# Peptides against a protein of PDB entry 7VSI: the designs that were tried, part 29

Target 1, 32 residues: chain A of PDB entry 7VSI
Amino acid sequence: EDISEDPSWARVVNLNALLMMAVAVFLWGFYA

## One batch from the design tools (peptide; made by RFdiffusion4, then SolubleMPNN)

Design b2_p17_7_s3 (from b2_p17_7, 12 letters changed)
Fold by OpenDDE base, seed 3:
Structure b2_p17_7_s3 (fold): chain B 32 residues (1-32), chain A 17 residues (1-17)
Amino acid sequence: as target 1 above (32 residues)
Amino acid sequence: SILQKLLEIFNKILEVL
């Protein structure tokens, strides 16, 4: 495939995704 | 993958900015 996902960077991105989801939930909880 | 999904989200955000 043109773009493949490196396993190590995949984990980094996944962890950051989880962090951002947590932040989004807090923002939603505060403003909504 | 999650990376591809995030890129899609970022593109959507940039579209509305």
Scores: peptide ipSAE 0.032, ipTM 0.428, DockQ to the pose 0.042
Fold by OpenDDE base, seed 4:
Structure b2_p17_7_s3 (fold): chain B 32 residues (1-32), chain A 17 residues (1-17)
Amino acid sequence: as target 1 above (32 residues)
Amino acid sequence: SILQKLLEIFNKILEVL
């Protein structure tokens, strides 16, 4: 499929998304 | 507001980049 997501890279993206969400929450907690 | 806080976070990220 043209836009099928590679499962291994999907995991990498999801983990990075979670890290960014955690950083965002910290930034919110301390600066917003 | 929540929107203002989100925008503040984005601005903070852009500041770091």
Scores: peptide ipSAE 0.039, ipTM 0.503, DockQ to the pose 0.054
Fold by OpenDDE base, seed 5:
Structure b2_p17_7_s3 (fold): chain B 32 residues (1-32), chain A 17 residues (1-17)
Amino acid sequence: as target 1 above (32 residues)
Amino acid sequence: SILQKLLEIFNKILEVL
């Protein structure tokens, strides 16, 4: 219904989420 | 702690935004 994800945009969001998690891990490893 | 390190990362992100 209203909150169902479009599969193509879901992939874009998920890839960005993975990228942000990778950046967070690099920042943790380098600065913390 | 891990949580404190995560908080530091989020603070750095918020600083850039």
Scores: peptide ipSAE 0.040, ipTM 0.499, DockQ to the pose 0.101
Fold by OpenDDE base, seed 2:
Structure b2_p17_7_s3 (fold): chain B 32 residues (1-32), chain A 17 residues (1-17)
Amino acid sequence: as target 1 above (32 residues)
Amino acid sequence: SILQKLLEIFNKILEVL
């Protein structure tokens, strides 16, 4: 089966990944 | 501040995506 990413969903995932990285960095900054 | 610079970087990345 083709496991290639759909470009629109790939963008959604990448945006969410970026947001989660930002949240993680801010939480790290808060507790460290 | 470091946080402000980080936010600027994230905004630039979001602009590309």
Scores: peptide ipSAE 0.040, ipTM 0.473, DockQ to the pose 0.396

Design b2_p17_7_s4 (from b2_p17_7, 12 letters changed)
Fold by OpenDDE base, seed 4:
Structure b2_p17_7_s4 (fold): chain B 32 residues (1-32), chain A 17 residues (1-17)
Amino acid sequence: as target 1 above (32 residues)
Amino acid sequence: TIQELLDLLASMIAQIL
């Protein structure tokens, strides 16, 4: 079984990861 | 420096886009 990432879905996941990190930084800035 | 961190962040974004 090939568990390597599909390139298109890998990009979608990575973009969502960046978005979530940005949200986390803004939350940190707001509450800390 | 802050500029180095911004450059690192920019490089991370550039690798994904």
Scores: peptide ipSAE 0.046, ipTM 0.518, DockQ to the pose 0.511
Fold by OpenDDE base, seed 5:
Structure b2_p17_7_s4 (fold): chain B 32 residues (1-32), chain A 17 residues (1-17)
Amino acid sequence: as target 1 above (32 residues)
Amino acid sequence: TIQELLDLLASMIAQIL
């Protein structure tokens, strides 16, 4: 309860995590 | 394989959207 996630913000955080992973993959593809 | 990796990625996206 005290550490439970709000469903809307949980989705926002997860989407941002996916976007960051995509950026990391593009950087890896470009520089490595 | 690359296809397995893409399938995993697709499943992760599908769980969030």
Scores: peptide ipSAE 0.048, ipTM 0.527, DockQ to the pose 0.550
Fold by OpenDDE base, seed 2:
Structure b2_p17_7_s4 (fold): chain B 32 residues (1-32), chain A 17 residues (1-17)
Amino acid sequence: as target 1 above (32 residues)
Amino acid sequence: TIQELLDLLASMIAQIL
């Protein structure tokens, strides 16, 4: 099986990863 | 430093956009 990422979906996943990291930082800033 | 962290974040964003 080919385990390489599709370039377009890789970008979508990376953008969502950045969004989740931003949410995590805001939660850290609010509760810690 | 905070600036180094911001630079790291900027580089991560630049890889995606």
Scores: peptide ipSAE 0.046, ipTM 0.524, DockQ to the pose 0.532
Fold by OpenDDE base, seed 1:
Formats: structure tokens, sequence, C-alpha cells
Structure b2_p17_7_s4 (fold): chain B 32 residues (1-32), chain A 17 residues (1-17)
């Protein structure tokens, strides 16, 4: 039972993480 | 510094992309 990350899905998740961080920064810039 | 933070962020992005 190897639960290590699949490399391709790891990249997809990381790109989504970057997208979410960008959204958070834009929301911060808009409301702060 | 802010520049050090930006460099860290850039390195993280470079590892992901």
Amino acid sequence: as target 1 above (32 residues)
Amino acid sequence: TIQELLDLLASMIAQIL
C-alpha cells in the first residue's frame, strides 16, 4: 500500500495550490 | 527581506512548473 504521490497528479495539485494562493492574494489586495 | 521572500517564492514556483 504505497500512498506516495503520483508525479503527474502532484503537479496538478501543486498548480491548483498556486492558483488558490494567487486568488487569495488578489482577495487580500481587494479587501485590505 | 521582501526580496528574500520573493526569491523563496520564485524557487518554489520553479520547482512546481
Scores: peptide ipSAE 0.046, ipTM 0.516, DockQ to the pose 0.438

Design b2_p17_8_s1 (from b2_p17_8, 9 letters changed)
Fold by OpenDDE base, seed 3:
Structure b2_p17_8_s1 (fold): chain B 32 residues (1-32), chain A 17 residues (1-17)
Amino acid sequence: as target 1 above (32 residues)
Amino acid sequence: VVDKLLKEIFELILEVL
């Protein structure tokens, strides 16, 4: 019960994770 | 310089994954 994920913050974190993965793939595709 | 450093970091990440 001490680690419950708030569904609104879970969504914000997941959207930021998707954005960061997209940026990482673009940086990799351009520089690697 | 930054381009080469980024390449080395991404290659290292891909070796660990």
Scores: peptide ipSAE 0.042, ipTM 0.496, DockQ to the pose 0.052
Fold by OpenDDE base, seed 1:
Structure b2_p17_8_s1 (fold): chain B 32 residues (1-32), chain A 17 residues (1-17)
Amino acid sequence: as target 1 above (32 residues)
Amino acid sequence: VVDKLLKEIFELILEVL
C-alpha cells in the first residue's frame, strides 16, 4: 500500500515530469 | 521526419493523460 501509486496522482506526476523535461529542453535550446 | 516525431510525442502525452 505505501509504495502503490494512486493512478490519478501517478498521472499528475507524469505530466509534471513531461512539463519539466520540456522546460529543460527549452532552456538548453535557448542557452546552447 | 518531424511530423513522425511530433506524432510520437503526442502519443506519449496521450498515454500519460
Scores: peptide ipSAE 0.033, ipTM 0.438, DockQ to the pose 0.368
Fold by OpenDDE base, seed 4:
Structure b2_p17_8_s1 (fold): chain B 32 residues (1-32), chain A 17 residues (1-17)
Amino acid sequence: as target 1 above (32 residues)
Amino acid sequence: VVDKLLKEIFELILEVL
C-alpha cells in the first residue's frame, strides 16, 4: 500500500498546521 | 517556572520555523 498523501487531506492538514502555529504564536506573545 | 519553560519551548519552535 503506497502511503501517498491524498491531496485533499494534505491541504486540510497544512491549514490546521498554520492555524495551530498562529495559536502558538498568540499564546507566546500574550502569556509567555 | 512553567511560564519560563513555555517561553523557552516557544522560542525554540520559532528558531526552527
Scores: peptide ipSAE 0.042, ipTM 0.490, DockQ to the pose 0.077
Fold by OpenDDE base, seed 2:
Order: C-alpha cells, then structure tokens, then sequence
Structure b2_p17_8_s1 (fold): chain B 32 residues (1-32), chain A 17 residues (1-17)
C-alpha cells in the first residue's frame, strides 16, 4: 500500500495544523 | 525580541504555504 502523502494535501494539513497551534496558544495565554 | 519571534513565525508560515 502506498502511504505517500499527496504534496497538495500535505500543505493543507500543515497549514491547518499551524492555525490550530495558533488557536491553542491563544487559549493557553487566556486561561494560563 | 517580539519582532524576531514574529519574523520566525512568518517565515515558518511562508515555508508551509
């Protein structure tokens, strides 16, 4: 089974991960 | 300090885009 990630979907996932990390840092900064 | 950190964050964002 080819488990290679499509480079376009990899970029979308990585961008979404950065956005979610930014939201998590804002929530941490608000509650901690 | 903040300006350097912001630059590093923007460079990381631009690497992903």
Amino acid sequence: as target 1 above (32 residues)
Amino acid sequence: VVDKLLKEIFELILEVL
Scores: peptide ipSAE 0.036, ipTM 0.449, DockQ to the pose 0.391

Design b2_p17_8_s2 (from b2_p17_8, 10 letters changed)
Fold by OpenDDE base, seed 4:
Structure b2_p17_8_s2 (fold): chain B 32 residues (1-32), chain A 17 residues (1-17)
Amino acid sequence: as target 1 above (32 residues)
Amino acid sequence: SVAELLQEIFNLILKVL
């Protein structure tokens, strides 16, 4: 419990991670 | 190589900044 993730915040973090990965792929596709 | 991949990532960051 001390370092366990809150399920709602875990979802927010996961969604942000997916968005960041999508942005990274688009930047790679455009500039590299 | 991993080193080349990291260099490409670094260069990409510099292009965007």
Scores: peptide ipSAE 0.039, ipTM 0.480, DockQ to the pose 0.044
Fold by OpenDDE base, seed 5:
Structure b2_p17_8_s2 (fold): chain B 32 residues (1-32), chain A 17 residues (1-17)
Amino acid sequence: as target 1 above (32 residues)
Amino acid sequence: SVAELLQEIFNLILKVL
């Protein structure tokens, strides 16, 4: 089966990943 | 400030979305 991502959903997932990484960095910067 | 930097990053994400 082809497991290729739908381009629109791939973008949403990737951007959410970037958002979560940014949040993690800010939490680290704030508490460390 | 950290808040301003966060807002900048958020705005960049919105532009790419």
Scores: peptide ipSAE 0.057, ipTM 0.519, DockQ to the pose 0.332
Fold by OpenDDE base, seed 3:
Structure b2_p17_8_s2 (fold): chain B 32 residues (1-32), chain A 17 residues (1-17)
Amino acid sequence: as target 1 above (32 residues)
Amino acid sequence: SVAELLQEIFNLILKVL
């Protein structure tokens, strides 16, 4: 079994993770 | 500042692209 990530999909997931972290920081900055 | 934080986040996103 090969569970290694495809490089293109790994980048898509990493970008979405960073966007979610950015949204969380913006919400923290606005409400805290 | 808020502007500095925003710039840092954008730089990080562009680094991953």
Scores: peptide ipSAE 0.055, ipTM 0.507, DockQ to the pose 0.552
Fold by OpenDDE base, seed 1:
Structure b2_p17_8_s2 (fold): chain B 32 residues (1-32), chain A 17 residues (1-17)
Amino acid sequence: as target 1 above (32 residues)
Amino acid sequence: SVAELLQEIFNLILKVL
């Protein structure tokens, strides 16, 4: 399928998404 | 409000970039 994910890269993207959410919450808590 | 919250998040994104 055209938009299927490679399992290894899916994990990397998911981990980065979690890190970005943690950073976003930190910035929200620190500056808002 | 939700709009104000989204605007604040957007502003933080622009601040970091």
Scores: peptide ipSAE 0.045, ipTM 0.503, DockQ to the pose 0.052

Design b2_p17_8_s3 (from b2_p17_8, 11 letters changed)
Fold by OpenDDE base, seed 4:
Structure b2_p17_8_s3 (fold): chain B 32 residues (1-32), chain A 17 residues (1-17)
Amino acid sequence: as target 1 above (32 residues)
Amino acid sequence: SVQELLDEIFEQILKVL
């Protein structure tokens, strides 16, 4: 209840996290 | 194999979607 996640917003956050990880991997692959 | 690794990665991605 206090810090519980709404299921729909949890999915949005998880998708954003996945996209950010993909961006990080692409940047790493390009510059390293 | 590389294909098995990719399949595992895709499964994890699809869990989030």
Scores: peptide ipSAE 0.036, ipTM 0.436, DockQ to the pose 0.325
Fold by OpenDDE base, seed 5:
Structure b2_p17_8_s3 (fold): chain B 32 residues (1-32), chain A 17 residues (1-17)
Amino acid sequence: as target 1 above (32 residues)
Amino acid sequence: SVQELLDEIFEQILKVL
C-alpha cells in the first residue's frame, strides 16, 4: 500500500484547501 | 483588519504555489 502523494497533485490539493478556508473565513466575517 | 487577513491568506497561498 503506497499512500505517498504525487508532489504536483499534493500542491493542487493544498491550494484548494487554503482557498476553501479563505472562503469560509470571508463568509464568517461577512455574516457573523 | 480585512487587509491584514487577506495579506496572511495570500502569503500562505503563495507558499503552497
Scores: peptide ipSAE 0.059, ipTM 0.509, DockQ to the pose 0.567
Fold by OpenDDE base, seed 2:
Structure b2_p17_8_s3 (fold): chain B 32 residues (1-32), chain A 17 residues (1-17)
Amino acid sequence: as target 1 above (32 residues)
Amino acid sequence: SVQELLDEIFEQILKVL
Protein backbone atom coordinates (compact mmCIF):
# COMPACT_ATOMS: atom_id res chain seq x y z
CA GLU B 1 0.00 0.00 0.00
CA ASP B 2 1.07 3.59 -0.61
CA ILE B 3 2.55 5.10 2.58
CA SER B 4 2.76 8.66 1.20
CA GLU B 5 1.57 11.36 3.59
CA ASP B 6 -1.70 13.22 3.15
CA PRO B 7 -0.59 16.84 2.54
CA SER B 8 -2.96 18.32 5.15
CA TRP B 9 -1.95 15.90 7.89
CA ALA B 10 1.72 16.23 6.95
CA ARG B 11 1.45 19.97 7.57
CA VAL B 12 -0.29 19.45 10.93
CA VAL B 13 2.36 16.95 12.05
CA ASN B 14 5.24 19.15 10.90
CA LEU B 15 3.77 22.17 12.68
CA ASN B 16 3.33 20.19 15.88
CA ALA B 17 6.92 18.94 15.56
CA LEU B 18 8.18 22.54 15.39
CA LEU B 19 5.99 23.58 18.32
CA MET B 20 7.27 20.67 20.40
CA MET B 21 10.88 21.52 19.51
CA ALA B 22 10.25 25.11 20.62
CA VAL B 23 8.76 23.93 23.92
CA ALA B 24 11.70 21.55 24.43
CA VAL B 25 14.23 24.35 23.89
CA PHE B 26 12.43 26.65 26.34
CA LEU B 27 12.25 23.89 28.96
CA TRP B 28 15.93 23.16 28.41
CA GLY B 29 16.71 26.86 28.81
CA PHE B 30 14.70 27.04 32.01
CA TYR B 31 16.13 23.97 33.75
CA ALA B 32 19.66 23.76 32.29
CA SER A 1 17.87 36.80 23.63
CA VAL A 2 14.62 34.89 24.17
CA GLN A 3 12.83 37.36 21.89
CA GLU A 4 15.30 36.69 19.08
CA LEU A 5 14.90 32.95 19.60
CA LEU A 6 11.10 33.26 19.44
CA ASP A 7 11.35 35.23 16.21
CA GLU A 8 13.50 32.50 14.65
CA ILE A 9 11.10 29.78 15.81
CA PHE A 10 8.09 31.68 14.45
CA GLU A 11 9.84 32.05 11.10
CA GLN A 12 10.33 28.29 10.92
CA ILE A 13 6.71 27.65 11.91
CA LEU A 14 5.46 30.01 9.19
CA LYS A 15 7.54 28.12 6.61
CA VAL A 16 5.60 24.95 7.41
CA LEU A 17 2.16 26.62 7.24
Scores: peptide ipSAE 0.059, ipTM 0.509, DockQ to the pose 0.514
Fold by OpenDDE base, seed 3:
Structure b2_p17_8_s3 (fold): chain B 32 residues (1-32), chain A 17 residues (1-17)
Amino acid sequence: as target 1 above (32 residues)
Amino acid sequence: SVQELLDEIFEQILKVL
């Protein structure tokens, strides 16, 4: 419980992580 | 296929939302 994620912020962080991974894939596709 | 890969990615995104 002490370090349990708040459900709303967990969703925001997970969405941000997926968006950053998509950006990384597009950069890889363009330059590599 | 590329389309199948995109469908899998979108499905993962929708699970997070």
Scores: peptide ipSAE 0.046, ipTM 0.469, DockQ to the pose 0.461

Design b2_p17_8_s4 (from b2_p17_8, 11 letters changed)
Fold by OpenDDE base, seed 2:
Structure b2_p17_8_s4 (fold): chain B 32 residues (1-32), chain A 17 residues (1-17)
Amino acid sequence: as target 1 above (32 residues)
Amino acid sequence: DVLAKLQEIFALILKVL
């Protein structure tokens, strides 16, 4: 309860996480 | 090719939002 996520900011964080994972997969695909 | 694939992935991510 004390550390519950705000639903709007949770969506923003999740989007950024997905974008960073996509970039990481591309970098992995080209350089590993 | 790579840019087009990247854009497809981003478009898919945007649909899930």
Scores: peptide ipSAE 0.050, ipTM 0.515, DockQ to the pose 0.235
Fold by OpenDDE base, seed 1:
Structure b2_p17_8_s4 (fold): chain B 32 residues (1-32), chain A 17 residues (1-17)
Amino acid sequence: as target 1 above (32 residues)
Amino acid sequence: DVLAKLQEIFALILKVL
């Protein structure tokens, strides 16, 4: 099995990672 | 406006990807 990233799914994963980081920062900023 | 700021941040993210 190849572990290389498909370019279209790489973008989807990166978008979700950035959205999750944004949500985490908002939660931290709201509850801290 | 918080919603406008969020939309600007998301627009910036979409420009990078």
Scores: peptide ipSAE 0.043, ipTM 0.491, DockQ to the pose 0.231
Fold by OpenDDE base, seed 4:
Structure b2_p17_8_s4 (fold): chain B 32 residues (1-32), chain A 17 residues (1-17)
Amino acid sequence: as target 1 above (32 residues)
Amino acid sequence: DVLAKLQEIFALILKVL
């Protein structure tokens, strides 16, 4: 239980992760 | 347009989450 994610915060973290991946793909597409 | 494509991707992400 001590390492379980709160479902609401898990969604926020997952959103931020996906946004960062999208930014990384755009940067890759721009500089490569 | 890069901005339009970015907005479409973000809208898709928000729809899935």
Scores: peptide ipSAE 0.050, ipTM 0.515, DockQ to the pose 0.233
Fold by OpenDDE base, seed 3:
Structure b2_p17_8_s4 (fold): chain B 32 residues (1-32), chain A 17 residues (1-17)
Amino acid sequence: as target 1 above (32 residues)
Amino acid sequence: DVLAKLQEIFALILKVL
């Protein structure tokens, strides 16, 4: 399928999303 | 409230980027 996620890149993107969420929570805790 | 805090975190993300 032309729009299906490649399983290896899906994992990389998901891990980066989790890291960004953690950073956002720490920034929120410090500034808000 | 939860909605206000979500708006604060999104605003913070946009400010940092």
Scores: peptide ipSAE 0.045, ipTM 0.512, DockQ to the pose 0.059

## One batch from the design tools (peptide; made by RFdiffusion4, then SolubleMPNN)

Design b2_p18_1_s1 (from b2_p18_1, 11 letters changed)
Fold by OpenDDE base, seed 3:
Structure b2_p18_1_s1 (fold): chain B 32 residues (1-32), chain A 18 residues (1-18)
Amino acid sequence: as target 1 above (32 residues)
Amino acid sequence: VQAQLDAILQMILDVLLS
């Protein structure tokens, strides 16, 4: 389908999402 | 800066916990 993710870019996006989640958890732990 | 961070964190928490 034309909206299917390219596997290589899907991995790049997923890795960045995980990094952002980790940063968010540390900010939450420190400030909230 | 702290107040701004608190606001951002609160918005995220509101979404996650609502």
Scores: peptide ipSAE 0.051, ipTM 0.547, DockQ to the pose 0.047
Fold by OpenDDE base, seed 4:
Structure b2_p18_1_s1 (fold): chain B 32 residues (1-32), chain A 18 residues (1-18)
Amino acid sequence: as target 1 above (32 residues)
Amino acid sequence: VQAQLDAILQMILDVLLS
């Protein structure tokens, strides 16, 4: 419980993780 | 800048694949 994720914030973090990975792929595609 | 971006991407990959 102490370190358990709140489901709503877990979704926000997961969405941001996906967006970050998409940006990383675009940076890789453009510069590498 | 190119080397810095490569380093950032490598750090992200290290986290994702660890």
Scores: peptide ipSAE 0.059, ipTM 0.561, DockQ to the pose 0.072
Fold by OpenDDE base, seed 1:
Structure b2_p18_1_s1 (fold): chain B 32 residues (1-32), chain A 18 residues (1-18)
Amino acid sequence: as target 1 above (32 residues)
Amino acid sequence: VQAQLDAILQMILDVLLS
């Protein structure tokens, strides 16, 4: 069992992380 | 502002291409 990230799924996760950060910034900008 | 957007685009591209 290996905990090393699969390169393809690492890319998907990183993209989703960036998208979620963008959503968070937009929500912060809208409500704060 | 455009420079900041370019930086965001670059971050996305870096993730896509890495």
Scores: peptide ipSAE 0.056, ipTM 0.506, DockQ to the pose 0.441
Fold by OpenDDE base, seed 5:
Formats: sequence, C-alpha cells, structure tokens
Structure b2_p18_1_s1 (fold): chain B 32 residues (1-32), chain A 18 residues (1-18)
Amino acid sequence: as target 1 above (32 residues)
Amino acid sequence: VQAQLDAILQMILDVLLS
C-alpha cells in the first residue's frame, strides 16, 4: 500500500508538530 | 527582541508555505 502523505494534510501535521515544539520550548523557558 | 521573534515566526512560515 502507498503510505505517501497528502501534501495538505502533511502541512497540517507539520504545523501541529512545530506548535507543540514551540509550546515545549516556552514551558522550558518559563519553568527552568 | 521583537525583531528576533519576528524572524523565528518568519522561519516557521517559510517552512509551512514551502
């Protein structure tokens, strides 16, 4: 089966990944 | 500081729109 990503959904997933990374960095900066 | 934050946001947008 082809598991290649749909480009539009790939962008949505990548956006969420980057947002979660940013949240993690801000939490680190706030509490560390 | 604001300019640095804007640069980070621009970098993110460049990735998303590429």
Scores: peptide ipSAE 0.049, ipTM 0.502, DockQ to the pose 0.345

Design b2_p18_1_s2 (from b2_p18_1, 11 letters changed)
Fold by OpenDDE base, seed 4:
Structure b2_p18_1_s2 (fold): chain B 32 residues (1-32), chain A 18 residues (1-18)
Amino acid sequence: as target 1 above (32 residues)
Amino acid sequence: VEAQLAAIAQMILEVLAS
């Protein structure tokens, strides 16, 4: 069992993380 | 704060460029 990240999945996760951060900023801007 | 925003922008560019 290798717990190191697969490079392609690491990219998918990173892009999703950035998308979620953008959503969080928009929600903050909308409600704050 | 401006430096922190620049660091975030650089992280975004790093992910997009990889």
Scores: peptide ipSAE 0.040, ipTM 0.466, DockQ to the pose 0.382
Fold by OpenDDE base, seed 5:
Structure b2_p18_1_s2 (fold): chain B 32 residues (1-32), chain A 18 residues (1-18)
Amino acid sequence: as target 1 above (32 residues)
Amino acid sequence: VEAQLAAIAQMILEVLAS
């Protein structure tokens, strides 16, 4: 069992994390 | 604002370069 990340999918996950962070900031800016 | 945008850009570049 290997728990190391595949480099390509690690990049996809990290980009999605950044996108979700941006969405959170937009929601904060809009509703707060 | 420019510094904040630069910080965001740097984070994106770090992800793309990894």
Scores: peptide ipSAE 0.048, ipTM 0.474, DockQ to the pose 0.484
Fold by OpenDDE base, seed 3:
Structure b2_p18_1_s2 (fold): chain B 32 residues (1-32), chain A 18 residues (1-18)
Amino acid sequence: as target 1 above (32 residues)
Amino acid sequence: VEAQLAAIAQMILEVLAS
């Protein structure tokens, strides 16, 4: 077995990572 | 601020293009 990512799931994971970073920035901007 | 927003947009486009 290889550990290489499926291209479709890799995109989903990367988009979710960006969304979570955006949420973190909004919280930082509002409360800090 | 404008440059920072542009960098965010570029990161999004990079992910969509992958």
Scores: peptide ipSAE 0.051, ipTM 0.481, DockQ to the pose 0.549
Fold by OpenDDE base, seed 1:
Structure b2_p18_1_s2 (fold): chain B 32 residues (1-32), chain A 18 residues (1-18)
Amino acid sequence: as target 1 above (32 residues)
Amino acid sequence: VEAQLAAIAQMILEVLAS
């Protein structure tokens, strides 16, 4: 069974990951 | 710090290239 990522969904997930990282940085900046 | 920023840039580029 092929478990390779769908390229379009991979992009969506990766962009979401970057957004999550940005949120984490903002939270860090706010509370640290 | 510079290396860490470079790693972030690389991640962004990988996303854009995917």
Scores: peptide ipSAE 0.051, ipTM 0.480, DockQ to the pose 0.475

Design b2_p18_1_s3 (from b2_p18_1, 12 letters changed)
Fold by OpenDDE base, seed 3:
Structure b2_p18_1_s3 (fold): chain B 32 residues (1-32), chain A 18 residues (1-18)
Amino acid sequence: as target 1 above (32 residues)
Amino acid sequence: TAALLAEILAMILEVLAS
């Protein structure tokens, strides 16, 4: 079975990961 | 303000994590 990432969905996941990191840093700045 | 925005984002993240 091929478990290689689909290139279009890989970009969607990576962009969401970056957005989640930005939100995490914001919450850390105000509550930690 | 920024503090209120952080609270709203925290609520959204809790819903997504549920």
Scores: peptide ipSAE 0.073, ipTM 0.622, DockQ to the pose 0.056
Fold by OpenDDE base, seed 2:
Formats: sequence, C-alpha cells, structure tokens
Structure b2_p18_1_s3 (fold): chain B 32 residues (1-32), chain A 18 residues (1-18)
Amino acid sequence: as target 1 above (32 residues)
Amino acid sequence: TAALLAEILAMILEVLAS
C-alpha cells in the first residue's frame, strides 16, 4: 500500500498544523 | 488582545469537544 502524501492535501494538512500550533501558543500565552 | 483571543478559542474548543 502506497503511503505517499498527495501534494495538495499535504499543503492543507501542513497549513492546519501551523494553525493548530498558533492556537496552542495563544492558549499557552494566556493560561501559562 | 491575544489573551482575549485565547479565551475565545478555549470556548470554541470546549464546544467542539462536546
């Protein structure tokens, strides 16, 4: 089974990962 | 502010977790 990432969906996933990191940093800045 | 945004995001996350 090929587990290679589709380039277009890889970009979408990476963007969402960055957004999640930004959310985490904001929450960290507020609660810690 | 970032603090207010974090509070709003926390509320949104609570809703999404329901």
Scores: peptide ipSAE 0.082, ipTM 0.630, DockQ to the pose 0.052
Fold by OpenDDE base, seed 5:
Structure b2_p18_1_s3 (fold): chain B 32 residues (1-32), chain A 18 residues (1-18)
Amino acid sequence: as target 1 above (32 residues)
Amino acid sequence: TAALLAEILAMILEVLAS
């Protein structure tokens, strides 16, 4: 079975990954 | 500030995890 990403959803997932990373950095800055 | 935002985001994440 093909597990290749749908290009449109790939972009959405990548943007969410970047946002989650930014949130993690802010939380790290506050609590660490 | 970024620190205050981080505190708010932490509270939001805590609520989402509950």
Scores: peptide ipSAE 0.081, ipTM 0.630, DockQ to the pose 0.051
Fold by OpenDDE base, seed 1:
Structure b2_p18_1_s3 (fold): chain B 32 residues (1-32), chain A 18 residues (1-18)
Amino acid sequence: as target 1 above (32 residues)
Amino acid sequence: TAALLAEILAMILEVLAS
């Protein structure tokens, strides 16, 4: 089975990863 | 406030991490 990323969904996942990192940095900056 | 928003986001992240 091909486990290669679909490029369109890879973009969605990557953008959500960036959003999650931004949220994580906010939480880290606020509480740490 | 930012504090309350951060707490809500933390709970969401906790659910996503489960």
Scores: peptide ipSAE 0.076, ipTM 0.619, DockQ to the pose 0.057

Design b2_p18_1_s4 (from b2_p18_1, 12 letters changed)
Fold by OpenDDE base, seed 3:
Structure b2_p18_1_s4 (fold): chain B 32 residues (1-32), chain A 18 residues (1-18)
Amino acid sequence: as target 1 above (32 residues)
Amino acid sequence: VEEQLQAILEMILEVLAS
């Protein structure tokens, strides 16, 4: 069987990853 | 800073287009 990602859920995961990176950058900018 | 914001926007668009 193939374990390739479902395209819709792959997009959801990638968007959440970008959101978390944005939050991290704002926290760095505020506290560092 | 403006160039950094543009890079972030381009990364977001790349994900949405995938």
Scores: peptide ipSAE 0.048, ipTM 0.480, DockQ to the pose 0.544
Fold by OpenDDE base, seed 1:
Structure b2_p18_1_s4 (fold): chain B 32 residues (1-32), chain A 18 residues (1-18)
Amino acid sequence: as target 1 above (32 residues)
Amino acid sequence: VEEQLQAILEMILEVLAS
């Protein structure tokens, strides 16, 4: 099984990860 | 909020530049 990343989809996943991190920080800032 | 948005945009641009 090959686990090498497709460059285009790797970028999409990375962007989604960054957005989720931002949402997490916003929730932390609002409720904590 | 403005500076936070700028930081997010910078992170996005960094990912897109890769």
Scores: peptide ipSAE 0.057, ipTM 0.503, DockQ to the pose 0.447
Fold by OpenDDE base, seed 4:
Structure b2_p18_1_s4 (fold): chain B 32 residues (1-32), chain A 18 residues (1-18)
Amino acid sequence: as target 1 above (32 residues)
Amino acid sequence: VEEQLQAILEMILEVLAS
């Protein structure tokens, strides 16, 4: 079984990670 | 702070360039 990332999906996941980090920063800024 | 902002920008660029 190949566990290597497809380049297109890797980009999608990375962009989602950035979005989640942005959300986390906003939540931190709002509640802390 | 300036170095931290640069690190964030570099991470964003790395994602876009991947």
Scores: peptide ipSAE 0.036, ipTM 0.454, DockQ to the pose 0.447
Fold by OpenDDE base, seed 5:
Structure b2_p18_1_s4 (fold): chain B 32 residues (1-32), chain A 18 residues (1-18)
Amino acid sequence: as target 1 above (32 residues)
Amino acid sequence: VEEQLQAILEMILEVLAS
């Protein structure tokens, strides 16, 4: 069983993680 | 805000370049 990440999909997931963090920070900045 | 957006974009570009 190989659990290693495909480099292309790993990049997509990392980008989505960064985008979600950016959205969270903007929501914090707007509503806090 | 502009500096913060730039920092986010730079992080995205770093991921794309990796």
Scores: peptide ipSAE 0.058, ipTM 0.509, DockQ to the pose 0.525

